# Designs tried in a protein design run: peptides against a protein of PDB entry 4LZF. Part 5

Target 1, 155 residues: chain A of PDB entry 4LZF
Amino acid sequence: GGRLVVFPNGTRKELSADGQTVKVMFFNGDVKHTMPDQRVIYYYAEAQTTHITYPDGMEVLQFPNNQTEKHFPDGRKEITFPDQTVKTLHPDGREESVLTDGTIIQLNPDGSKVIQFNTGQREIHTADFKRREYPDGTVKTVYSDGRQETQYPTG

## One batch from the design tools (peptide)

Design b1_p10_1_s3 (made by RFdiffusion4, then SolubleMPNN; from b1_p10_1, 8 letters changed)
Fold by OpenDDE base, seed 5:
Structure b1_p10_1_s3 (fold): chain B 155 residues (1-155), chain A 10 residues (1-10)
Amino acid sequence: as target 1 above (155 residues)
Amino acid sequence: SLQLRDIFSS
């Protein structure tokens, strides 16, 4: 059958009969579940945070404010904010945020920024200019020297 | 950052 081990410090360990599931209830209130699939679910009682680790190196953090973070083995990090915005941080330094309205914000390693609005407009920020591209083909550019340029669609 | 606390860790 299952086993319960009680340690002198107050920590308790419950083992399933087959030994495939282990639950450790630490003296401080933390809880660690080792599952048959070898994922480890650790609950930090004070922080009210859940940390799941997978054998392949994947990690998932769940915070009390409903924010979740996924740490992928390749170094990518995905944050789902309470408002359901999803931000992805890539190993090369690129960051992408997808808003609930469909807007996509991209921060590039070179410092440039691209916003794809749900309206179909696109805004590009570089060291040299800010540019707005409109669905009809109009492009407005404000250069770093203050010069402004509008390019009209060819009709 | 938070790290796992394991009294059984080697």
Scores: peptide ipSAE 0.148, ipTM 0.782, DockQ to the pose 0.354
Fold by OpenDDE base, seed 1:
Structure b1_p10_1_s3 (fold): chain B 155 residues (1-155), chain A 10 residues (1-10)
Amino acid sequence: as target 1 above (155 residues)
Amino acid sequence: SLQLRDIFSS
C-alpha cells in the first residue's frame, strides 16, 4: 500500500504503506532515507559517502575509503581512519589518538603532548622539556635550553 | 520542495 511519486526531473519518492519510511532517489543518484526512528540516511552518489543524522544531533559520516566520523551532540568527534587509528577530538580542544598497536597519543589544549607507548614507556612534551619515562623507573628529561637530566630509579 | 544536499556546503 505504499506510494511512488515520480517527479519531472527524474527524482523518485517512495512512501511506505504506514507512512513511516520515506525514500527519495534524486535524479543525480543521491538517496535519502527517512526512517521511523527519525534517523535520516543520506547517500551522496558522486562521493559515495553516507551521512546519517539522528534526532538527538548525532551524525555519522561513512566514506568510501572506510573512514568513519562520528559527531556527537556534545561537540566531540570520533574519527576512525582507514588504518583503524581512532582519533577523538574533544570540545575543550584535547585530542586523543589510539593506534592499532595500543599506543595512545594525547594532544592537550595547552600544547603539551603525551605519548603512552605500548612498551610501557611514556613521553611528555611541553614547551620547557621533553621527558621520557621508562618502565624501570628511569626518567630522562631534555630541557629546551639543551640541558639533560637523568633520574635513576630508587629501591 | 525536495532538494539535493551538498556535502561540501555548510
Scores: peptide ipSAE 0.175, ipTM 0.801, DockQ to the pose 0.141
Fold by OpenDDE base, seed 2:
Structure b1_p10_1_s3 (fold): chain B 155 residues (1-155), chain A 10 residues (1-10)
Amino acid sequence: as target 1 above (155 residues)
Amino acid sequence: SLQLRDIFSS
């Protein structure tokens, strides 16, 4: 059978019969699970936050406000906000947010921004211009010097 | 002995 170890400080350690699962219930209420797959699940009682670490370096944080963060071994981070917006931070500095309505916002390392609206319209922001692309092929550009240009669809 | 974690520690 399993084993229970009770420490003088109040911490308790439970070992499964096969020894593959270890549960530590700390005196402060924190809980640490070591699983057969070697992932470690740590629950911070005061913060009500769960932190899962995987042997490959993956980490998952679950916050009490329903925000979830995934930290990938390659440095990428994925944040699911309470409103279910998903933001991905790439190692190269690029950030992408997917809104619940399907809108995608991309922030590029060079400072440019691209918004793909759920309507099919696309907006591009650069140092030189702001451009709106419409599904019909129309493109409207406002340049940094104030000039405006409209390109009409062909065909 | 078993060690507590600090959530604010890396």
Scores: peptide ipSAE 0.177, ipTM 0.802, DockQ to the pose 0.142
Fold by OpenDDE base, seed 3:
Structure b1_p10_1_s3 (fold): chain B 155 residues (1-155), chain A 10 residues (1-10)
Amino acid sequence: as target 1 above (155 residues)
Amino acid sequence: SLQLRDIFSS
């Protein structure tokens, strides 16, 4: 059968009969699960935070405020905020946020910003201008020098 | 031996 080891400091270690599952209940309230699939689930009692590590290098953090962070082996990070906004940080420095209404905000390494609104409008911010593209084909540009230009759709 | 983790480490 399974085994229970109780240490003098109060830490307890439970082993399944097959030895594939190990649960350590530390004296401070932390809990560590080693699973048959080699996941390690560590619960930090004081912080009320769960940290899952996978054998392929994937890591998942779950915070008490309902925020979740996924750290991918390729360096990408995906954060799901409590409001359910999902932000992806790419290794090249690009950041993308997907809002609950479908709006997508992209921050590029060169400092430019692109907003794809759920209405179909698109806004581009660069060092030189802000540009709004409308679904009907109209494009309005405000340049850094204050000049404004409107490009009307053809047809 | 079994050791605690530090959430602020690494």
Scores: peptide ipSAE 0.180, ipTM 0.804, DockQ to the pose 0.141

Design b1_p10_1_s4 (made by RFdiffusion4, then SolubleMPNN; from b1_p10_1, 8 letters changed)
Fold by OpenDDE base, seed 4:
Structure b1_p10_1_s4 (fold): chain B 155 residues (1-155), chain A 10 residues (1-10)
Amino acid sequence: as target 1 above (155 residues)
Amino acid sequence: SLQLRDIFET
């Protein structure tokens, strides 16, 4: 059988019979699970937040508002917002958001922004212009100086 | 150090 150890401060420690699972129930309501697969699950009672750490260095945070954050060993961070938008933050500073409607928003390290709309249109924002690319091949550019340019697919 | 108590064994 398993073993339950109780500390004077009220913290409780449950050990499985095989010793591969350890559950610590802290006096403040926090819970720590050490699992056979070596992942550690922290539950912070006050914050109602679950924090899972994996042996490969990955971490997963689950917040009470249903936001989930994945921290990858390579430094990437993936945030799933309550509305199910998924935002990936890359170590190089690039950010990518995938909206539920399929729209992809990319923020590049150089400050440029690219929006891939679910309609197939693509919009590029730079310091110098905003450019809209249409599925038919038309490209419209509005430059920072106010000039507009249209490129036609067969022009 | 804290003195621990073994309360339950399964």
Scores: peptide ipSAE 0.035, ipTM 0.712, DockQ to the pose 0.054; fails the geometry check
Fold by OpenDDE base, seed 1:
Structure b1_p10_1_s4 (fold): chain B 155 residues (1-155), chain A 10 residues (1-10)
Amino acid sequence: as target 1 above (155 residues)
Amino acid sequence: SLQLRDIFET
């Protein structure tokens, strides 16, 4: 059968009969679950935060404000904000935000910014220009010096 | 040292 061990400080440890599940209930209210698949689920009572660690190195954080963070083994991080915006931080420094309306905002390590609007328009921001690409193929560029160019799809 | 106590075993 299962086993319950109690420590003098009030911490309790429950072991399943097969030994594959361990639940530690700490004196401060924190809880640690070790699961058969070797994932570990931490609950921090004071912070009301759940922290799951996986054997492959992945980690998932769930905050009381409904924010979720996933830390992937490759160094990528994915943050789901309370407003359901999803932000991905890539190891190369690139950041991508997907808004609920489908708009995608990309921040590149070189400082450039790309916005893919839900309308199909795309806007590129660099130190030298701001460029708008339209679904019909028209491209409008405003350079930092104020010069403007328009490229038409028919030439 | 910390001493543990078994409450029950099922």
Scores: peptide ipSAE 0.035, ipTM 0.708, DockQ to the pose 0.053; fails the geometry check
Fold by OpenDDE base, seed 5:
Structure b1_p10_1_s4 (fold): chain B 155 residues (1-155), chain A 10 residues (1-10)
Amino acid sequence: as target 1 above (155 residues)
Amino acid sequence: SLQLRDIFET
């Protein structure tokens, strides 16, 4: 039922009996799997990288250093780094990184940056200032000109 | 023309 076709250049093509699965082993070591669910799995031998494409436009890249990238149809990208940090890049330019300790770093399209620490402290970076918000309500601001300001919970 | 080889059929 299945079929193996060998091409003159050394490329091999395996076809399942039902025609739903196709495996192409290229002469250079690359491999292409077409799956019944229409997912296509590319393995690039030289780069040792796996690239999965889905019919809805989703793409997944798996690199030899254990980094994984997901490219969503809406333009969003999610990168899982080897250290398990997850970075999300949004189509509007916003970026969010979630660290393994629970810290969240947000880069906004306007260039501002927000860090939500696992301690409950929050830090805001803008062109004009760096501000630290503490769980007790204290807010400390360091302005770009060096001026500092502290706001206390009691006023 | 290109010549192909059928190694197996199941």
Scores: peptide ipSAE 0.035, ipTM 0.710, DockQ to the pose 0.049; fails the geometry check
Fold by OpenDDE base, seed 2:
Order: structure tokens, then C-alpha cells, then sequence
Structure b1_p10_1_s4 (fold): chain B 155 residues (1-155), chain A 10 residues (1-10)
């Protein structure tokens, strides 16, 4: 059967009968589960945070404020904020936020910014201009020098 | 040294 080992410091270790699951309950309240699929689940009692590590390098963090973070082996990071906004940090430096209303905000490594509004409008911010694209095909551009340009849809 | 205590075996 299973086995329970108690250490002098108060740490307890439970071994499943098959040896595939190990639960360590540390003296400080932390808990470590080693699972048959080789994922390791850490619970940090003081921080009330769960940290899961996978054999492939994937990591998942769950915070008490309902924020979750996924750290992918390829370097991508996905953060789900308490407000349910999902922000993806790409290895190339690009950041993308998806808001709950469907708006997508992209921050590019070159400093440019693109907002895809849930209305279908698109806004592009560069060092040289701010541009608004409308669903009807109209494009309005305000250049850094103050010049404005409106391009109307082709008939 | 830390001496372990086995509580149960099943």
C-alpha cells in the first residue's frame, strides 16, 4: 500500500502504493505533488500560489488574485489578468492583449501600436503618424508634423 | 541526523 513518512521537522511525505504519486506536505504549509505524468505541483501556502511545472518546460502559475500565467517552452508568456484580459508576450518582443470586449491591442518591438477595436475600426500608431481605419474603407491619418489626410473609399 | 517515522504502509 501507500506509505506515509513523517520527518522530525514536521514535514510529511505520502507515497502512493504504485510509487507514481508523491505528496510532500512541508512544515511551513507548502505542498508538493509529483504526479504520474511527471508534472510537479507546488503550492506555496504563504503566497497562496500554485506553480505547476511540466517535463517539457511549461510552467503555470495561479495567483490568489485569480491571475494566471503560462510560461511556454518556446519563451512565450500568456497572462490572464483578474479582469480576464489575456496578454501574450512573444519571444520576438511583440505583445498582444485581448480585452474582454474583443479589442486587440498589439505592441510591436519597433514601438508601433495597433488597436483592433471590436467595432471593426483599426488604429495604427507609429513614430510618424496615427491612423484610423474605418470599416467603410475610410482612412484618416494624422502625421507627426500636424498634417492630416483622409482617404475615402473607392467607389 | 533526521530519523524518519513511517506512519502506515498500505
Amino acid sequence: as target 1 above (155 residues)
Amino acid sequence: SLQLRDIFET
Scores: peptide ipSAE 0.033, ipTM 0.701, DockQ to the pose 0.050; fails the geometry check

Design b1_p10_2 (made by RFdiffusion4)
Fold by OpenDDE base, seed 3:
Structure b1_p10_2 (fold): chain B 155 residues (1-155), chain A 10 residues (1-10)
Amino acid sequence: as target 1 above (155 residues)
Amino acid sequence: PDYPYDPPPL
């Protein structure tokens, strides 16, 4: 069978019969699970936060407000917010948010912003202009100097 | 044998 070790400070360690699963229940309420697949699941009792570390360097944080953060080995981060918006932070500085309605918001390292609406419209923001592209091919541009230009679809 | 004294910080 398994083993239970109780330490003088109140920390308890449970070992499975095969030794592949280890559960440490710390005196402060924290819990650490070492699993057969070598992932480590740590629960912080006071913060009510779960931190999972994988042998490949992947990390997952689960917060009590239902936010989840994934930290990938390549430096990319993916945040799922409580409202289920998913934000990806890329190592190159690009950020992309996917809203629940399908809208995609991209923030580029150069400061430009692109919104791909669920309607098929796209809006591009730069230092020089704001441009709206419509599904029918119409493009409207408002320049920083206040000038406006409309480009009509062919036909 | 391995005595876990203190939990790691968050």
Scores: peptide ipSAE 0.087, ipTM 0.785, DockQ to the pose 0.505
Fold by OpenDDE base, seed 5:
Formats: sequence, C-alpha cells, structure tokens
Structure b1_p10_2 (fold): chain B 155 residues (1-155), chain A 10 residues (1-10)
Amino acid sequence: as target 1 above (155 residues)
Amino acid sequence: PDYPYDPPPL
C-alpha cells in the first residue's frame, strides 16, 4: 500500500503504492505533486496558483484570475490573459499579442509596431513613418516630417 | 498576479 509520513512541522508526504506519485502537503497549505510522467505540480495555497514544471523545461502557471503563462525552454513566454488575449514574448524582445477579434499587434525590439487588423488592413509604425496597407493594395504613408504619400495598386 | 515563491522546506 501507499505510505503517509507526517513530519513534526505538520508537513505531510504521501507516497503511492507503486511509488510513482509523491504528494507533499506543506504545513502552509502548499502542495507539491510529483507525477509518474515527471511533471511536478506546485500549488501555492495563499496565491491559489498552480505551477507545473515539465522534464523538458516547460513551465505552466495558472493563476486564480484565469490567466495562464507558458514558459518555453527557449525562453519564450506565452501569456493567455483572462480576456483570452494571447501575448507571446520572444527572447529577442519581440512581443506579439493576438486579440480575440483576430487583431495581431507586434512590438519589435527596434521600437517599431505592426498591427494586423481583422479587416485585413495592416499598419506599420516606425520612427520615420506610419504606414497603412489596405487589402486592395493601396498603401498610405505619413512620414515624421508630415509628408504624406499614397501608393496605388497596379492594374 | 504575483509570481509565487517556493514552498518552505520539509
């Protein structure tokens, strides 16, 4: 059968009969659960947060407000916000947000910004210009000096 | 939300 160890400080350790599952219930209410697949599930009682670590280095955080964060082994982070917006933070500093309406917002390390609207329009922001690209191929650019340019589609 | 800290030792 399984084993239960009770420590003087109130921490409890439960071992499954097969020895493949270990559950540590800390005196403060925190729980560490080691699974047969080598996942480690931490539950932080005060924060009501679940932290799962995987053997490959993947980490998943689940917060009580329905936010989920995935930390990839390559350093990339993916945050699913309570509103279901998904934000990806790349190791190079690039950030990408995908909104529930399909809009994609990209922030680049150089400070430029790209918005892919759900309408098919695209807007590019740089230090030198703001550019709007339309589905028909029209491109409108407003330069930092105030100059404006419209490029029409061919044909 | 705040990042959780490790639980206390056994």
Scores: peptide ipSAE 0.075, ipTM 0.759, DockQ to the pose 0.080
Fold by OpenDDE base, seed 1:
Structure b1_p10_2 (fold): chain B 155 residues (1-155), chain A 10 residues (1-10)
Amino acid sequence: as target 1 above (155 residues)
Amino acid sequence: PDYPYDPPPL
């Protein structure tokens, strides 16, 4: 059978019979599981948050509002928001958000922004202009100096 | 066994 150790501070430690699983129930209600696959699961009772760490450096945070964050070993971070938007933060500073309607928003390290709308329209923001591209080939540009240009499709 | 005195911080 397993073992239960009760410490003077009220923390409890349960060891599986095979010794491969360890469960620590802290006096404050937090729980730590060490699993046979070497993942460590922290449950923070007050915050109702679960934090899983993997041997390869992967981390997963699960919040009570249904937000989930994945922290990859390469430094990439993926956030699934309660509204199911998925935001990826790349180590180079690039950010990409995928909305539930299929819209994709890209923020680039140089400050430029690209929105790919679910309608097929695309909007590009740079230091010099804001440009809207339409599915029919029309392109409208508003430059930072106030100038506006429209390029019409030829057919 | 190791004695966990304090829980890890969030």
Scores: peptide ipSAE 0.086, ipTM 0.790, DockQ to the pose 0.482
Fold by OpenDDE base, seed 4:
Structure b1_p10_2 (fold): chain B 155 residues (1-155), chain A 10 residues (1-10)
Amino acid sequence: as target 1 above (155 residues)
Amino acid sequence: PDYPYDPPPL
């Protein structure tokens, strides 16, 4: 069968019969699971936070407020907020947020911002202008100097 | 280690 080891400090270690699963129950209530698939699950009792590490370098954090963070091996991070907004942080500094209504907000390394609205409209923010692109092909630009330009669809 | 003295930090 399995084995239970109780250490002098109160920490307990459970080993499965096959040795493929190890559960460490620390004296402070924290728990560490080593699974057959080599993922390691840390539960921090005080913080009520779960941290899963995968052999490929993937990490998943689950917070008590229902926020989930995925840390990918390539350095990308994906945060699912309690409101179910998903924010992706790319290694190049680009950030993308997908809202529950389908709106996508992109922050680019050059400082520009792009909003893809669920209506099909797209808004581009740069140092020089704000531009709104409409599904019909109309484009409205407000430049930093206050000038406004409307481009009408061809046809 | 065989004897986990302290839990890992968050």
Scores: peptide ipSAE 0.087, ipTM 0.781, DockQ to the pose 0.432

Design b1_p10_2_s1 (made by RFdiffusion4, then SolubleMPNN; from b1_p10_2 with P1M D6E)
Fold by OpenDDE base, seed 4:
Structure b1_p10_2_s1 (fold): chain B 155 residues (1-155), chain A 10 residues (1-10)
Amino acid sequence: as target 1 above (155 residues)
Amino acid sequence: MDYPYEPPPL
């Protein structure tokens, strides 16, 4: 059978019969689960936040507003917002957001922005121009100096 | 993040 230890401060520690699962219920309402797969689940009662740490260094945060953050060992951070937009922050400074409609927004370290619309259109923003690429091969560019250019698809 | 102190088993 399992084992339950009750500490004088009110903290409770529950151990599974095999010892592979440990549940600590702290006096403040926080809960710590150590699982057989070596992940550790921390629940912060006041913040209603769950923090999962994995043996490979991955961390997952779950917030009461349904936002989820994944912290990867390689330094990437993936945020799933309450609206289910998924934003990935890369160590090099690149950011990628995938919207629920399939639109992908990429912010590059050089300051450029690329939007891949769900319609197949692609928009590129740089310091020098805004360019729209259409599925038919047409490319429209508006330059910072006000010049506009249209490139037609080659037959 | 800070975690509450976990006493050693009795």
Scores: peptide ipSAE 0.068, ipTM 0.790, DockQ to the pose 0.119
Fold by OpenDDE base, seed 2:
Structure b1_p10_2_s1 (fold): chain B 155 residues (1-155), chain A 10 residues (1-10)
Amino acid sequence: as target 1 above (155 residues)
Amino acid sequence: MDYPYEPPPL
């Protein structure tokens, strides 16, 4: 069978019979599970937060407000907000948010912004202009100097 | 031998 060790500080350690699972119940209420797949699950009792670490460097955080964060080994970070918006932070500095309605918002390292609306319209923001692209092929551009241009679809 | 643990920081 398994074994239970109780430490003087109140921490308890449970070892499975096969030795592949270790459960540590810390004196402060935190819990640490070491699993056969070598993932480590930390539960922080006071924060009510779960932190999972994987051997490959992947990390998953689960917060009590239903926010989750995934930290990928390649440096990418994916945040699922309580409203279920998913934001991806890329190693190159690009950020992409996918809203629940399907709208995609991209923030680029150069400061430009691209919004792909769920309607099929696309809006591009740069230092020089704001541009709206319509599904019919119409493109409207407002330049920073105040000039406006409309490009109509070719028939 | 088992060692006592302290909880990791958050």
Scores: peptide ipSAE 0.062, ipTM 0.765, DockQ to the pose 0.421
Fold by OpenDDE base, seed 3:
Structure b1_p10_2_s1 (fold): chain B 155 residues (1-155), chain A 10 residues (1-10)
Amino acid sequence: as target 1 above (155 residues)
Amino acid sequence: MDYPYEPPPL
């Protein structure tokens, strides 16, 4: 059989018979689960936030507003927002957001921005210009000095 | 021997 230990401060510890599962119910309402697969699940009662740590270094945060954050061992972070947008932050500083409509927004370390629209259009933002590329091959560029250029697919 | 715990910080 398992064991239940009740401490004078109000904390309670439940141990499974095999000792592979431990549940600590802290006096403040927080809960810590140590699981057989070596993941540790923290529940913070006041914040209503769940924090899962995995033996490989992966961490998952679940917030009460339905936001989820995954922190990968390689330093990458993946945030799923309540609207289901997924944002990936890469260790090199690049950020990518995938919107629910299929639009992809990339922020590059050099400060440039690329938007790949679900229509097949692409927009590139640099320090020198904004450029719109159309599926038919038309390219429109607005330069920082105000000059505009249109390149047509047939000359 | 079992020991009491304190909650971890957020």
Scores: peptide ipSAE 0.064, ipTM 0.767, DockQ to the pose 0.429
Fold by OpenDDE base, seed 5:
Structure b1_p10_2_s1 (fold): chain B 155 residues (1-155), chain A 10 residues (1-10)
Amino acid sequence: as target 1 above (155 residues)
Amino acid sequence: MDYPYEPPPL
């Protein structure tokens, strides 16, 4: 019921009987699957990378080192690293990394950085200072000029 | 890491 087309360059194209699935095996070892749901799966043989494209514009990249990247239609990107850290890049320039220990690192478009530690401590980095906020309410600030300030919780 | 290029044309 299906059809096989062999091209002069060695590329092969397999069509399902219903025409809903197409598999192209390129001469270089690459493979392209077009699925009934209109998802397109590219396998790049040399790079050993899988690239999935969806009709809504979503893209997923799977690398041989186990890194996965999701490219959302709105411009957001989500990277899952081999260590399972998840980094989100937002269209506005904001970046957020969630570490496996629960630490959250946020890079803001203005260049500031916020680290939310799994201990409940929070660290804020700006052009003017580095600030550590402690769960007990203590706040320690080191300014760019070297000045240090400690704010103690009020009893 | 560089992203892969499009597969060869048919």
Scores: peptide ipSAE 0.052, ipTM 0.723, DockQ to the pose 0.094

Design b1_p10_2_s2 (made by RFdiffusion4, then SolubleMPNN; from b1_p10_2 with P1G D6N)
Fold by OpenDDE base, seed 1:
Structure b1_p10_2_s2 (fold): chain B 155 residues (1-155), chain A 10 residues (1-10)
Amino acid sequence: as target 1 above (155 residues)
Amino acid sequence: GDYPYNPPPL
C-alpha cells in the first residue's frame, strides 16, 4: 500500500503504493504532485495558482483569472490572457499578439510594429514612417518629417 | 522535510 508521512510542522506527504506518485500537502495549504511522467504540479493556495513543470524544461502557469502562461524550453513564452488574446514572446525579442477578432500585432526587435487587421488592412510602423496598406492596393504613408504620400493602385 | 516554494509573481 501507499504511505502517509505527517511532519511536525503539519506538512503531509502521501506516497503511492508503486512509489511513482508523491503528493505533498504543505502546512500553508500548497500542494505538490510529482507524477510518474516526472511532471511536477505545484498549487499555490494563497495565490490560487498552478505551476506545472516538465522534465524537458516546459513550464505552465495557470492563474485564477484564467490567464495561462507557457514557458517553452527554447525560451519562448506564450501568454493567453483572460480576454483570450494570445501573446507570444520569442527569444529574439519579437512579440506577436493574436486578438480574438483575428488581428495580429507584431512587435519587432528593431522597434518596428506591424498590425494585420482582420479587414485586410495592414499598418507598418517604423522609425521613419507609419504606413497603411489597403486591400484595394492603396498605400498611405506618413513620414516622420510630416510628409504624407498616397500611392494609388495601378490598372 | 519539504517546504513550500516561493510564490510566483502576481
Scores: peptide ipSAE 0.198, ipTM 0.786, DockQ to the pose 0.343
Fold by OpenDDE base, seed 5:
Structure b1_p10_2_s2 (fold): chain B 155 residues (1-155), chain A 10 residues (1-10)
Amino acid sequence: as target 1 above (155 residues)
Amino acid sequence: GDYPYNPPPL
């Protein structure tokens, strides 16, 4: 036994009987749900996008192409792409992508790049070199001047 | 009354 308010502009507001849930259906087709846990679910009709805001500052965006973005209170952003790659953007400028095969790609603010392959190999890219680290401890480095170096595991 | 929000960027 809640109540329905119909406004002259076409907006409709539904209030639950307990007053804990409010649903606003805007004249443009947007929908806003205020929930008992104080999260707000906003649906943008034209963009077909859902935006959820939480009391702790967390925000979640769900796009029609199946992309999801999480905005954390600490400033971190996590994007799940349609291909299920997960990209994390850190406040310090570092970016990390986790591919579906388990490969992790890190882009650092200094321009360096680190790839952690699903095979256990690790590759480091800097302005000065490209380095491959192997699970057995072997390290191969190709320097920008063309020099190559192999470091073997110690026995 | 209530008014809709501006849409977020993609």
Scores: peptide ipSAE 0.158, ipTM 0.759, DockQ to the pose 0.360
Fold by OpenDDE base, seed 2:
Structure b1_p10_2_s2 (fold): chain B 155 residues (1-155), chain A 10 residues (1-10)
Amino acid sequence: as target 1 above (155 residues)
Amino acid sequence: GDYPYNPPPL
């Protein structure tokens, strides 16, 4: 069988029979699980937050408001918001949000923005223009100087 | 011995 260690400060440590699982119940209510696959699951009692760390450097945070964050070893972060929008933050500074309706919003490091609407329309924002691309091939551009241009589809 | 970790910011 396993064994239980009770410390004077109130912390309790449970060891599985095979020694591969360790559960620490801290005096403040926090709980730490060390699993056979070497992942560590830490529960913060006061914050009601779960933090999982993997041996490869992956981290997962689960917050009480239903937000989930994945921190990848390459520096990428993926946040699932309570409304189920998924935002990816890339190490190069690029950000991508996928809305529940399928719309994709991309923020680029150079400050440009691209919106891919679920209708098939695409909107591009740069320092020089705003451009709307339509599924039929029509492109409407509003330049920073106020000029507007419409390009009609070919064929 | 083991001690509680500092909570991550929300």
Scores: peptide ipSAE 0.186, ipTM 0.786, DockQ to the pose 0.326
Fold by OpenDDE base, seed 4:
Structure b1_p10_2_s2 (fold): chain B 155 residues (1-155), chain A 10 residues (1-10)
Amino acid sequence: as target 1 above (155 residues)
Amino acid sequence: GDYPYNPPPL
C-alpha cells in the first residue's frame, strides 16, 4: 500500500504504493503532485493558481480568473484569456491574437500590424500606410501623408 | 526537504 508521512511542520506527503505518484500537502495549503508521467502539478493555495510542468519543458499556468498560459520549450507563450481569446507570443517578438469571432490580429516585430477579419477583409498597418484588402480584390490604402489609393481587382 | 515554491507571477 501507499504511505503517508506527516512532518512536524504540518506538511504531509502521500506516496502511492507503486511510488509513481507523490502528493505533498504543504503547511501553507499548497499542493504538489508528481505524476507517473513525470509532470508536476503545483497548486498555489493563496493565489489559487495551478502550475503544471512537463518533462519536455512545457509549462501550464491556470489562474483563478480562468486565464491559462502555456509556456512552450521553444520560448513561445500561448495565453488563453477569460474571454477565450488566444494570444501567442513568439520568441521573435511577433504576437498573434485569435478572437472568438475568428478575427486574427498580428503584431509584428517591425511594428506593423495585420488584422485578418472574419469577413475575409485584411487590414495592414505600417508606419507608412493603413491598407484594407477586400475579398473581391479591392485594396484601399491610406498613406501617412493623407494620400489615398484604391486598387481595383483585375479579371 | 520539501518546501513550498515561491508564488507565481500574477
Scores: peptide ipSAE 0.210, ipTM 0.797, DockQ to the pose 0.314

